# Designs tried in a protein design run: peptides against a protein of PDB entry 5ZK1. Part 13

Target 1, 52 residues: chain A of PDB entry 5ZK1
Amino acid sequence: KREVRLMKNREAARECRRKKKEYVKCLENRVAVLENQNKTLIEELKALKDLY
Target 2, 52 residues: chain A of PDB entry 5ZK1 as posed
Amino acid sequence: KREVRLMKNREAARESRRKKKEYVKCLENRVAVLENQNKTLIEELKALKDLY

## One batch from the design tools (peptide; aimed at target 1 T40 L41 L51)

Design b2_p18_1 (made by RFdiffusion4)
Pose (drawn by RFdiffusion4):
Structure b2_p18_1 (pose): chain A 52 residues (1-52), chain P 18 residues (1-18)
Amino acid sequence: as target 2 above (52 residues)
Amino acid sequence: SLEKIKESLERIKESLEE
């Protein structure tokens, strides 16, 4: 029973790593989206201020 | 000025939908 106990752990470590990496890619992606949104909002603020 | 404000709000909306 211990052999399977170790086998399930080995399998679980793979999925854990997959989710880890995927999560990091997600975070990065969210950073890039937030950088683009921020640049667009700032530019629009500049344009509206110049409008006065 | 009102047209420029509307165009700005459209661009802000499109950027926030990304």

Design b2_p18_1_s1 (made by RFdiffusion4, then SolubleMPNN; from b2_p18_1, 10 letters changed)
Fold by OpenDDE base, seed 2:
Structure b2_p18_1_s1 (fold): chain B 52 residues (1-52), chain A 18 residues (1-18)
Amino acid sequence: as target 1 above (52 residues)
Amino acid sequence: KKKKIEELQKRIKEALSK
């Protein structure tokens, strides 16, 4: 009984760490996309302003 | 001027579509 509970806890802890790593990677990718979008939008708005 | 505005608007649209 005890060993089975410890095994299940180790599996749950591995899965929790895996899910956290995947979530952080998803956020990092989304941040990189948004930063690049914002940079592009600021540059294009500046270039648009410089035409007037 | 107009063609450059159209190109900037296209690039803005492409940036927002990602």
Scores: peptide ipSAE 0.102, ipTM 0.734, DockQ to the pose 0.835
OpenDDE base, seeds 1, 3, 4, 5: peptide ipSAE 0.093, 0.094, 0.077, 0.066; ipTM 0.726, 0.727, 0.710, 0.704

Design b2_p18_1_s2 (made by RFdiffusion4, then SolubleMPNN; from b2_p18_1, 8 letters changed)
Fold by OpenDDE base, seed 3:
Structure b2_p18_1_s2 (fold): chain B 52 residues (1-52), chain A 18 residues (1-18)
Amino acid sequence: as target 1 above (52 residues)
Amino acid sequence: KEEKIKELLEKIEEALKK
């Protein structure tokens, strides 16, 4: 009985670490996309303003 | 001038869709 509880706790701790790593990677990817979109929009708005 | 404004608006619309 004790060994099975220790095994289940080790499995739960591995799963928690996996989910945290996936969440951080998702946030990093979303930040990189938004930074690139904002850069593009700022450059295009500047180019539009320089035409007037 | 007008055609270049249209091309830049199309690029803005494409950036907003992503």
Scores: peptide ipSAE 0.033, ipTM 0.563, DockQ to the pose 0.734
OpenDDE base, seeds 1, 2, 4, 5: peptide ipSAE 0.030, 0.031, 0.027, 0.032; ipTM 0.560, 0.546, 0.537, 0.554

Design b2_p18_1_s3 (made by RFdiffusion4, then SolubleMPNN; from b2_p18_1, 7 letters changed)
Fold by OpenDDE base, seed 1:
Structure b2_p18_1_s3 (fold): chain B 52 residues (1-52), chain A 18 residues (1-18)
Amino acid sequence: as target 1 above (52 residues)
Amino acid sequence: KEEKIKELEERIKEALSK
């Protein structure tokens, strides 16, 4: 009984670390996309303002 | 690892506020 509980806890801890790594990768990709989009939009808005 | 999540979440929030 104790060994099965320790095994399940080790499996749950591995799964928690996997999910956390995938979430961080998702956030890193989202930050990279949003920062690039914002840079492009700011440059486009500046170019449009410099025409008026 | 939690500090890195908070940093990335704050950067997303800042990028969405512009």
Scores: peptide ipSAE 0.052, ipTM 0.631, DockQ to the pose 0.029
OpenDDE base, seeds 2, 3, 4, 5: peptide ipSAE 0.037, 0.034, 0.022, 0.034; ipTM 0.600, 0.588, 0.505, 0.598

Design b2_p18_1_s4 (made by RFdiffusion4, then SolubleMPNN; from b2_p18_1, 5 letters changed)
Fold by OpenDDE base, seed 3:
Structure b2_p18_1_s4 (fold): chain B 52 residues (1-52), chain A 18 residues (1-18)
Amino acid sequence: as target 1 above (52 residues)
Amino acid sequence: KEEKIKELLERIKEALEK
């Protein structure tokens, strides 16, 4: 039936949008971790340099 | 001075382990 095909297409489109949102959130979290690590490393390297 | 260098190196190591 046409209605069953339209229902399955709407479900597939919702699932595709959900997966994309989860992937973007995973990348945003990894970027925030790496930015905080890099900031800490730069600050501690600066403090090490300021001792000499 | 040497003790403060050891403390900074340990913090750098902890930051790399995350």
Scores: peptide ipSAE 0.075, ipTM 0.683, DockQ to the pose 0.757
OpenDDE base, seeds 1, 2, 4, 5: peptide ipSAE 0.064, 0.066, 0.064, 0.074; ipTM 0.668, 0.673, 0.667, 0.688

Design b2_p18_2 (made by RFdiffusion4; failed a check: the pose's geometry)
Pose (drawn by RFdiffusion4):
Structure b2_p18_2 (pose): chain A 52 residues (1-52), chain P 18 residues (1-18)
Amino acid sequence: as target 2 above (52 residues)
Amino acid sequence: ENQNKTLIEELKALKDLY
């Protein structure tokens, strides 16, 4: 039973790594989106201020 | 006219963020 006990752990480590990488990728993607949103909002603020 | 055009373009740019 210990052999399977180790097998399931080995399999679980793969999925854990997959989710880890995927999560980092997600975070970076979110960062890029937030950067683009921030540049657009700042530019619009500049344009509205220039409107006065 | 120039102010109205600028306000419309700014509203479009803000809506594109959603």

Design b2_p18_2_s1 (made by RFdiffusion4, then SolubleMPNN; from b2_p18_2, 7 letters changed; failed a check: too like the target's own chain)
Amino acid sequence: DEKKKLLEEILKALKDLY

Design b2_p18_2_s2 (made by RFdiffusion4, then SolubleMPNN; from b2_p18_2, 6 letters changed; failed a check: too like the target's own chain)
Amino acid sequence: EEKEKLLEEILKALKDLY

Design b2_p18_2_s3 (made by RFdiffusion4, then SolubleMPNN; from b2_p18_2, 8 letters changed; failed a check: too like the target's own chain)
Amino acid sequence: SEKEKLLKEIEKALKDLY

Design b2_p18_2_s4 (made by RFdiffusion4, then SolubleMPNN; from b2_p18_2, 7 letters changed; failed a check: too like the target's own chain)
Amino acid sequence: DEKKKKLEEILKALKDLY

Design b2_p18_3 (made by RFdiffusion4)
Pose (drawn by RFdiffusion4):
Structure b2_p18_3 (pose): chain A 52 residues (1-52), chain P 18 residues (1-18)
Amino acid sequence: as target 2 above (52 residues)
Amino acid sequence: ESLETIEKSLENIEKALE
């Protein structure tokens, strides 16, 4: 029973790593999105201020 | 012209937040 006990752990470590890399990718993607949104909002603020 | 600029800015903000 210990052999399977170790087998399930080995299998679980793979999925854990997959979720880890996927999560990091998600975080980077979110950062890029937030950066683009921030640049667009700042530019629009500049345009509205110049409107006065 | 000012109202058209405000409308375009609101459209750009909406698209950036989508």

Design b2_p18_3_s1 (made by RFdiffusion4, then SolubleMPNN; from b2_p18_3, 11 letters changed; failed a check: too like the target's own chain)
Amino acid sequence: KKKELIEELKKRIEEALK

Design b2_p18_3_s2 (made by RFdiffusion4, then SolubleMPNN; from b2_p18_3, 12 letters changed)
Fold by OpenDDE base, seed 3:
Structure b2_p18_3_s2 (fold): chain B 52 residues (1-52), chain A 18 residues (1-18)
Amino acid sequence: as target 1 above (52 residues)
Amino acid sequence: EKEKLIKEIEKRIKEALE
């Protein structure tokens, strides 16, 4: 039936939007972690250079 | 729009690994 196809398409479109939102959130979290790690490593490298 | 945002975040991830 046409209505069942439209329902399934709406569900698939919701799921596609959900997956894209989760992927963006995963990337944002990864960026935040890597930016913090790089900041720490840069601070450690500065502290090591100040000892020489 | 969302694909542009993903590409920007992927760029920032690359920059944070350099």
Scores: peptide ipSAE 0.032, ipTM 0.480, DockQ to the pose 0.025
OpenDDE base, seeds 1, 2, 4, 5: peptide ipSAE 0.023, 0.029, 0.027, 0.028; ipTM 0.463, 0.481, 0.446, 0.520

Design b2_p18_3_s3 (made by RFdiffusion4, then SolubleMPNN; from b2_p18_3, 11 letters changed)
Fold by OpenDDE base, seed 5:
Structure b2_p18_3_s3 (fold): chain B 52 residues (1-52), chain A 18 residues (1-18)
Amino acid sequence: as target 1 above (52 residues)
Amino acid sequence: EKKEKIEELQKRIEEAKA
């Protein structure tokens, strides 16, 4: 009984670490996309301001 | 550590939407 509980806890801890790594990678990708979009919009706004 | 990194990335996502 104790060994089975320890095995299940080790499996749950592995899965928790995997999910957390995937979530961080998803957030990093979203940040990179949004920062690039924001940079493009700032450059477009600057080009529009330099036209007037 | 990993919690703080998630909170930092969430903050940067919100700042990039504003």
Scores: peptide ipSAE 0.029, ipTM 0.457, DockQ to the pose 0.027
OpenDDE base, seeds 1, 2, 3, 4: peptide ipSAE 0.023, 0.027, 0.025, 0.025; ipTM 0.527, 0.414, 0.443, 0.429

Design b2_p18_3_s4 (made by RFdiffusion4, then SolubleMPNN; from b2_p18_3, 10 letters changed; failed a check: too like the target's own chain)
Amino acid sequence: SAKEKIEEILKAIKDALE

Design b2_p18_4 (made by RFdiffusion4)
Pose (drawn by RFdiffusion4):
Structure b2_p18_4 (pose): chain A 52 residues (1-52), chain P 18 residues (1-18)
Amino acid sequence: as target 2 above (52 residues)
Amino acid sequence: EALEVIEKSLENIEKALE
């Protein structure tokens, strides 16, 4: 029973790593989106201020 | 002209937040 006990752990470590890298990718993607949104909002603020 | 600039700014903000 200990052999399977170790086998399930080995399998679980793979999925854990997959979720880890995927999560990081997600975080980076979110950062890029937030950077683009921020640049667009700032530019629009500049345009509205210049409107006065 | 000012209203057109405000409308375009709102459209750009909506697109950026989509």

Design b2_p18_4_s1 (made by RFdiffusion4, then SolubleMPNN; from b2_p18_4, 8 letters changed)
Fold by OpenDDE base, seed 3:
Structure b2_p18_4_s1 (fold): chain B 52 residues (1-52), chain A 18 residues (1-18)
Amino acid sequence: as target 1 above (52 residues)
Amino acid sequence: KAKEVVEKSLKAIKDALS
């Protein structure tokens, strides 16, 4: 009985760490996409400003 | 006036990405 509880706790702790890592990776990817989009929009607006 | 508003917005975005 005790060993089964310790095994389940270790599995739950591994799954918690996995989910946290996946969530952070999703946020990092979203930030990188938004930063790149903003950079592109800034460059396009500069190019348009230089034409007029 | 519109040009100044755009320039301020571009500066704010640039500063936030730096």
Scores: peptide ipSAE 0.032, ipTM 0.553, DockQ to the pose 0.094
OpenDDE base, seeds 1, 2, 4, 5: peptide ipSAE 0.030, 0.030, 0.032, 0.030; ipTM 0.532, 0.524, 0.543, 0.601; seed 2 fails the geometry check

Design b2_p18_4_s2 (made by RFdiffusion4, then SolubleMPNN; from b2_p18_4, 10 letters changed; failed a check: too like the target's own chain)
Amino acid sequence: EKEKIIEEALKRIKDALE

Design b2_p18_4_s3 (made by RFdiffusion4, then SolubleMPNN; from b2_p18_4, 10 letters changed)
Fold by OpenDDE base, seed 2:
Structure b2_p18_4_s3 (fold): chain B 52 residues (1-52), chain A 18 residues (1-18)
Amino acid sequence: as target 1 above (52 residues)
Amino acid sequence: EREKIIKEVLERLKKALE
């Protein structure tokens, strides 16, 4: 009984670490996209301001 | 299987933001 509980806990801890790594990677990709969009919008706003 | 779904969702999000 104890060994089976320790095995299940090790498996759950591996799965939690995997999910955390995937979540961080999803956030990093979202940040990179939002930074690129903000850069483009700032460049477009500058170009529009320099026209007037 | 879950990794394929996550990759597909991430690729769709990239294409919707271009």
Scores: peptide ipSAE 0.048, ipTM 0.422, DockQ to the pose 0.052
OpenDDE base, seeds 1, 3, 4, 5: peptide ipSAE 0.038, 0.039, 0.043, 0.040; ipTM 0.435, 0.421, 0.445, 0.426

Design b2_p18_4_s4 (made by RFdiffusion4, then SolubleMPNN; from b2_p18_4, 13 letters changed; failed a check: too like the target's own chain)
Amino acid sequence: KKEEIIKEALKALKDALK

Design b2_p18_5 (made by RFdiffusion4)
Pose (drawn by RFdiffusion4):
Formats: sequence, structure tokens, C-alpha cells
Structure b2_p18_5 (pose): chain A 52 residues (1-52), chain P 18 residues (1-18)
Amino acid sequence: as target 2 above (52 residues)
Amino acid sequence: SLETIEKSLENIEKALEE
């Protein structure tokens, strides 16, 4: 039974790594989106201030 | 001025939908 005990752990480590990388990719994606949103909002603020 | 404010609001909505 120990052999399977180790097999399931080996299999679980793969999925854990997959979720880890995927999560990181998700975080970088979110950063890029937030950066673009931030640049657009700042530009619009500049335009509205120039409107006065 | 009203047309510029409307365009700015549309641009902000589009950027927040991303």
C-alpha cells in the first residue's frame, strides 16, 4: 500500500505544479490588464482636466 | 465639452470591461 501511497503523491505534484504555473500566468495577465486600465484612466483624467 | 465628457466616459467603460 505504500507504493500507491507514493504514486498518488507523485501524481498530485504534477497537478500542483500545473496549477502553480497557471496561477502565475494568471497573476501576470491581471497585472497587464491593470496596467492598461490605469494608463487609459490617467489619460482620460488628463483630457478632462484640459477640458477646463 | 459635453461631447468630450461622453467620449471620456465611453473610453473609461471600455477600459474597465477589459

Design b2_p18_5_s1 (made by RFdiffusion4, then SolubleMPNN; from b2_p18_5, 14 letters changed)
Fold by OpenDDE base, seed 3:
Structure b2_p18_5_s1 (fold): chain B 52 residues (1-52), chain A 18 residues (1-18)
Amino acid sequence: as target 1 above (52 residues)
Amino acid sequence: KKKKIEELEKKRKEALSK
């Protein structure tokens, strides 16, 4: 009975770590997209200001 | 005893789906 509880706790901890890793990866991808968009917009705004 | 294990498994699945 103890072994079954320890097994289920280990499985829960594995699944929790998996879900956390998936969530972090989603945030990292979103940050990378936003950083690239922000960089492009800053470069475009700079190029526009250098024309005036 | 089996029913209580099943209830705990259901609650774990519900907590991991949020």
Scores: peptide ipSAE 0.081, ipTM 0.654, DockQ to the pose 0.010
OpenDDE base, seeds 1, 2, 4, 5: peptide ipSAE 0.042, 0.021, 0.025, 0.021; ipTM 0.518, 0.415, 0.497, 0.417; seeds 2, 4, 5 fail the geometry check

Design b2_p18_5_s2 (made by RFdiffusion4, then SolubleMPNN; from b2_p18_5, 11 letters changed)
Fold by OpenDDE base, seed 2:
Structure b2_p18_5_s2 (fold): chain B 52 residues (1-52), chain A 18 residues (1-18)
Amino acid sequence: as target 1 above (52 residues)
Amino acid sequence: KKELIEEIEKRIKEALEK
């Protein structure tokens, strides 16, 4: 009984670490996309200013 | 026209400070 509980706890801890790593990777990708979109919008606004 | 450029400049500045 004790060994089975320790095994299940180790498996749950591995799964929690895996899910956290995947979530961080999804956030990093979202930040990179938003930073690129913001950069493009700032460049478009500068180009629009330089026309007038 | 001038007021629109001033508002664009303000928005660019606020976007670069974030």
Scores: peptide ipSAE 0.024, ipTM 0.506, DockQ to the pose 0.110
OpenDDE base, seeds 1, 3, 4, 5: peptide ipSAE 0.023, 0.021, 0.021, 0.024; ipTM 0.504, 0.458, 0.423, 0.493

Design b2_p18_5_s3 (made by RFdiffusion4, then SolubleMPNN; from b2_p18_5, 12 letters changed)
Fold by OpenDDE base, seed 2:
Structure b2_p18_5_s3 (fold): chain B 52 residues (1-52), chain A 18 residues (1-18)
Amino acid sequence: as target 1 above (52 residues)
Amino acid sequence: KEEKIKELQERIKEALAK
């Protein structure tokens, strides 16, 4: 009984760490995309303003 | 000027579509 509970707890802890790593990577990728989009939009709006 | 405005408008659309 104890060994099975310890095994299940180790598996749950591995899965929790895996899910956290995947979630952080997803957020980092989304931030990088949004930062690049925002930079591009600011540059294009500036270039558009400089034409008038 | 007009062609450059169209180019910038297209680049804005492409940036929003990502």
Scores: peptide ipSAE 0.087, ipTM 0.702, DockQ to the pose 0.793
OpenDDE base, seeds 1, 3, 4, 5: peptide ipSAE 0.082, 0.078, 0.050, 0.028; ipTM 0.693, 0.690, 0.657, 0.562

Design b2_p18_5_s4 (made by RFdiffusion4, then SolubleMPNN; from b2_p18_5, 11 letters changed)
Fold by OpenDDE base, seed 4:
Structure b2_p18_5_s4 (fold): chain B 52 residues (1-52), chain A 18 residues (1-18)
Amino acid sequence: as target 1 above (52 residues)
Amino acid sequence: KEELIKKLEEARKKALSL
């Protein structure tokens, strides 16, 4: 009984680490997209201000 | 926490300085 509980806990800990790694990767990708969009919008707003 | 707030305020100032 003890060994089976330790095995299940090791499996659950591996799955928790996997899910955390995937979540961080999704956040990093979303940050990179938003940073690029924000940079582009700031450059477009400067170009519009230079026209008026 | 304060250092993160300061960085967000600095980023906001840079975005408004168009």
Scores: peptide ipSAE 0.062, ipTM 0.401, DockQ to the pose 0.032
OpenDDE base, seeds 1, 2, 3, 5: peptide ipSAE 0.044, 0.050, 0.050, 0.053; ipTM 0.486, 0.411, 0.531, 0.526

Design b2_p18_6 (made by RFdiffusion4)
Pose (drawn by RFdiffusion4):
Structure b2_p18_6 (pose): chain A 52 residues (1-52), chain P 18 residues (1-18)
Amino acid sequence: as target 2 above (52 residues)
Amino acid sequence: ESLEKIEESLERIEKALE
């Protein structure tokens, strides 16, 4: 039973790594999106201020 | 003209937040 006990752990480590890289990728993606949104909002604020 | 510019700015903000 210990052999399977180790096998399941080995398999679980793969999925854990997959979820880890995927999560990081998600975080980076979110950062890029937030950067684009920030730039757009700042530009619009500059335009509205220039409107006065 | 000022109201049209404000409407265009709001549209660009909505698109950037989508």

Design b2_p18_6_s1 (made by RFdiffusion4, then SolubleMPNN; from b2_p18_6, 8 letters changed; failed a check: too like the target's own chain)
Amino acid sequence: EKQKKIEELLKRIKDALA

Design b2_p18_6_s2 (made by RFdiffusion4, then SolubleMPNN; from b2_p18_6, 10 letters changed; failed a check: too like the target's own chain)
Amino acid sequence: SKEKKIEELLKAIKDALA

Design b2_p18_6_s3 (made by RFdiffusion4, then SolubleMPNN; from b2_p18_6, 11 letters changed)
Fold by OpenDDE base, seed 2:
Structure b2_p18_6_s3 (fold): chain B 52 residues (1-52), chain A 18 residues (1-18)
Amino acid sequence: as target 1 above (52 residues)
Amino acid sequence: DKKELIEKLLKKIKEALA
């Protein structure tokens, strides 16, 4: 009984670390996309301002 | 020329916000 509980806890801890890593990677990818979009929008707004 | 450039920029802005 004790060994099975320790095994299940180790599996749950591995799964928790996996899910956290996937979530952080998803956030990092979203930040990189938003930073690139924001840079593009700033450059386009600057180019628009240079027309006036 | 300026009008077409503004229209192209506005299109790209809309595509980036979608």
Scores: peptide ipSAE 0.030, ipTM 0.513, DockQ to the pose 0.739
OpenDDE base, seeds 1, 3, 4, 5: peptide ipSAE 0.026, 0.027, 0.026, 0.030; ipTM 0.513, 0.520, 0.527, 0.511

Design b2_p18_6_s4 (made by RFdiffusion4, then SolubleMPNN; from b2_p18_6, 5 letters changed)
Fold by OpenDDE base, seed 3:
Order: structure tokens, then C-alpha cells, then sequence
Structure b2_p18_6_s4 (fold): chain B 52 residues (1-52), chain A 18 residues (1-18)
């Protein structure tokens, strides 16, 4: 009984670390996309303002 | 000239929001 509980706890801890790593990677990718979109929008709005 | 440049800028803004 004790060994099976320790095995299940080790497995749950591995899965928790995996899910956290995947979530962080998803956030990093989303931030990079949003930063690039925002940069492009600022540059085009500046070019539109500088036209007048 | 200015109107065409505005259209180009608006199209780039549209693509950046996709």
C-alpha cells in the first residue's frame, strides 16, 4: 500500500511539472505574437500620423 | 498619392489584427 501511494505521488508531480512547462511555453508564444502585432500597429499608426 | 498611402497603411493594420 505505501509504495503504490509514493509511486502515484511521483507520477502526479511529473505530470504537474509537464503541464506547467507547456503552459509557460504557450504564454511565451502568445506574448511574442502580441508584441510583434503591437509593434507593427504602432509603426503603421506613426506612418499614418506622419502623413498629415 | 496620400489616399493610396492611407489605403496601404489600413490594409497593413488589418493584416496585423488577424
Amino acid sequence: as target 1 above (52 residues)
Amino acid sequence: EKEEKIKELLERIKKALE
Scores: peptide ipSAE 0.077, ipTM 0.679, DockQ to the pose 0.830
OpenDDE base, seeds 1, 2, 4, 5: peptide ipSAE 0.066, 0.069, 0.067, 0.075; ipTM 0.661, 0.663, 0.657, 0.679

Design b2_p18_7 (made by RFdiffusion4)
Pose (drawn by RFdiffusion4):
Structure b2_p18_7 (pose): chain A 52 residues (1-52), chain P 18 residues (1-18)
Amino acid sequence: as target 2 above (52 residues)
Amino acid sequence: ALEKVKESLERVKEALEE
């Protein structure tokens, strides 16, 4: 029973690593989206201020 | 000026939908 006890752990470590890298990719992607949104919002604020 | 404000709000909406 200990052999399977270790086998399930080995398998679980793979999925854990997959979720880890995927999560990081997600975070980065979110960062890039937030950078683009921020640049667009700032540019629009500049344009509205110049409108006065 | 009101048209420019509307176009700016449309661009802000599109950027926040991304």

Design b2_p18_7_s1 (made by RFdiffusion4, then SolubleMPNN; from b2_p18_7, 7 letters changed)
Fold by OpenDDE base, seed 2:
Structure b2_p18_7_s1 (fold): chain B 52 residues (1-52), chain A 18 residues (1-18)
Amino acid sequence: as target 1 above (52 residues)
Amino acid sequence: KEEKIKELLEKIKKALEE
């Protein structure tokens, strides 16, 4: 009984770490996309303003 | 000037589609 509980706890801890790593990677990718979008939008809006 | 405005608007559209 004790060993099975310890095994299940180790598996749950591995899964928790895996899910956290995947979530952080998803956020990092989303931040990189949004930073690139904002940079492009700011640069192109500035270039548009400089034409007037 | 007009063609440059069209080019800038097209880049803005592409940036919103990513």
Scores: peptide ipSAE 0.055, ipTM 0.671, DockQ to the pose 0.842
OpenDDE base, seeds 1, 3, 4, 5: peptide ipSAE 0.050, 0.051, 0.050, 0.054; ipTM 0.659, 0.665, 0.661, 0.668

Design b2_p18_7_s2 (made by RFdiffusion4, then SolubleMPNN; from b2_p18_7, 9 letters changed)
Fold by OpenDDE base, seed 2:
Structure b2_p18_7_s2 (fold): chain B 52 residues (1-52), chain A 18 residues (1-18)
Amino acid sequence: as target 1 above (52 residues)
Amino acid sequence: KEKKIQELLERIKEALDK
């Protein structure tokens, strides 16, 4: 009984770490996309303003 | 001027569609 509980706890801890790593990677990718979009939009809006 | 505005608007669309 004890060993099975310890094994299940180790598996749950591995899965928790995996899910956290995937979530952080998803956020990092989304931040990089949004930063690039925002930079591009600011640059193109400046270039549009400089035409007038 | 107009062609350059159209080019800038297209780049803005391409930036939003990512």
Scores: peptide ipSAE 0.085, ipTM 0.703, DockQ to the pose 0.851
OpenDDE base, seeds 1, 3, 4, 5: peptide ipSAE 0.081, 0.081, 0.057, 0.033; ipTM 0.692, 0.700, 0.661, 0.622

Design b2_p18_7_s3 (made by RFdiffusion4, then SolubleMPNN; from b2_p18_7, 10 letters changed)
Fold by OpenDDE base, seed 3:
Structure b2_p18_7_s3 (fold): chain B 52 residues (1-52), chain A 18 residues (1-18)
Amino acid sequence: as target 1 above (52 residues)
Amino acid sequence: KEEKIKELLEKIKKAQSL
């Protein structure tokens, strides 16, 4: 009984770490896209303002 | 001037679609 519970706990802990890693990677990708979009929008808005 | 505004608006539109 004890060894089976310890095995299941180790498996659950591995799965929790995997899910956390996938979630962080998804957030990092979304942040990189949004930062690039914002940079481009700020540069083009600045260039538009410099025409007036 | 107007053409340059059109170019900048098109770049803004492209940046929003990524």
Scores: peptide ipSAE 0.052, ipTM 0.668, DockQ to the pose 0.809
OpenDDE base, seeds 1, 2, 4, 5: peptide ipSAE 0.047, 0.046, 0.045, 0.048; ipTM 0.660, 0.654, 0.633, 0.656; seed 1 fails the geometry check

Design b2_p18_7_s4 (made by RFdiffusion4, then SolubleMPNN; from b2_p18_7, 11 letters changed)
Fold by OpenDDE base, seed 5:
Structure b2_p18_7_s4 (fold): chain B 52 residues (1-52), chain A 18 residues (1-18)
Amino acid sequence: as target 1 above (52 residues)
Amino acid sequence: KEKKIKELLKKIEEALKK
């Protein structure tokens, strides 16, 4: 009984670490996309302002 | 001037679609 509980806890801890790593990677990718979009928007707004 | 504004607006739209 104790060994089976320890095995299940090790599996749950591996799955928790996997899910956390995937979530962080998803956030990092979304931040990189938004930063690139914002940079492009700021550059194009500056270029629009320089035309007036 | 107007052609450059239309090109810049297209780049903004393309950036927002990604």
Scores: peptide ipSAE 0.036, ipTM 0.592, DockQ to the pose 0.833
OpenDDE base, seeds 1, 2, 3, 4: peptide ipSAE 0.033, 0.035, 0.035, 0.033; ipTM 0.609, 0.594, 0.609, 0.574

Design b2_p18_8 (made by RFdiffusion4)
Pose (drawn by RFdiffusion4):
Structure b2_p18_8 (pose): chain A 52 residues (1-52), chain P 18 residues (1-18)
Amino acid sequence: as target 2 above (52 residues)
Amino acid sequence: SEYEELLEELEELKKEVE
């Protein structure tokens, strides 16, 4: 039973790594999106301010 | 989306200023 006990752990470590890398990719993507949104909002604020 | 709402609000403010 211990051999399977170790086999399930080995399999679980793969999925864990997959979710880890996927999560990091997600975070980076979120960062890029937030950077684009920030630049757009700042530019619009500059335009509105110049409107006065 | 909070970002889209903020853009709509800025557009409405620009119309009010004009």

Design b2_p18_8_s1 (made by RFdiffusion4, then SolubleMPNN; from b2_p18_8, 12 letters changed; failed a check: too like the target's own chain)
Amino acid sequence: SAFQKTLEELKKQKEKLL

Design b2_p18_8_s2 (made by RFdiffusion4, then SolubleMPNN; from b2_p18_8, 10 letters changed)
Fold by OpenDDE base, seed 3:
Structure b2_p18_8_s2 (fold): chain B 52 residues (1-52), chain A 18 residues (1-18)
Amino acid sequence: as target 1 above (52 residues)
Amino acid sequence: SAFNKQLEELLEQKKKLL
């Protein structure tokens, strides 16, 4: 009985770490896309200003 | 982004009018 509970806890802890890693990777990808979009918008706004 | 594409199109239109 005790060993089965410890095994299930180790499995749950592995799955929790996996889900956290996947969530962080999803956030990092979203940040990289938003940073690139914001950089492009700032460059386009500068180019618009340089035409006045 | 659709917004970035619209802004790029407006900038290109302005460059053709100068």
Scores: peptide ipSAE 0.053, ipTM 0.533, DockQ to the pose 0.298
OpenDDE base, seeds 1, 2, 4, 5: peptide ipSAE 0.033, 0.037, 0.036, 0.032; ipTM 0.521, 0.512, 0.505, 0.495

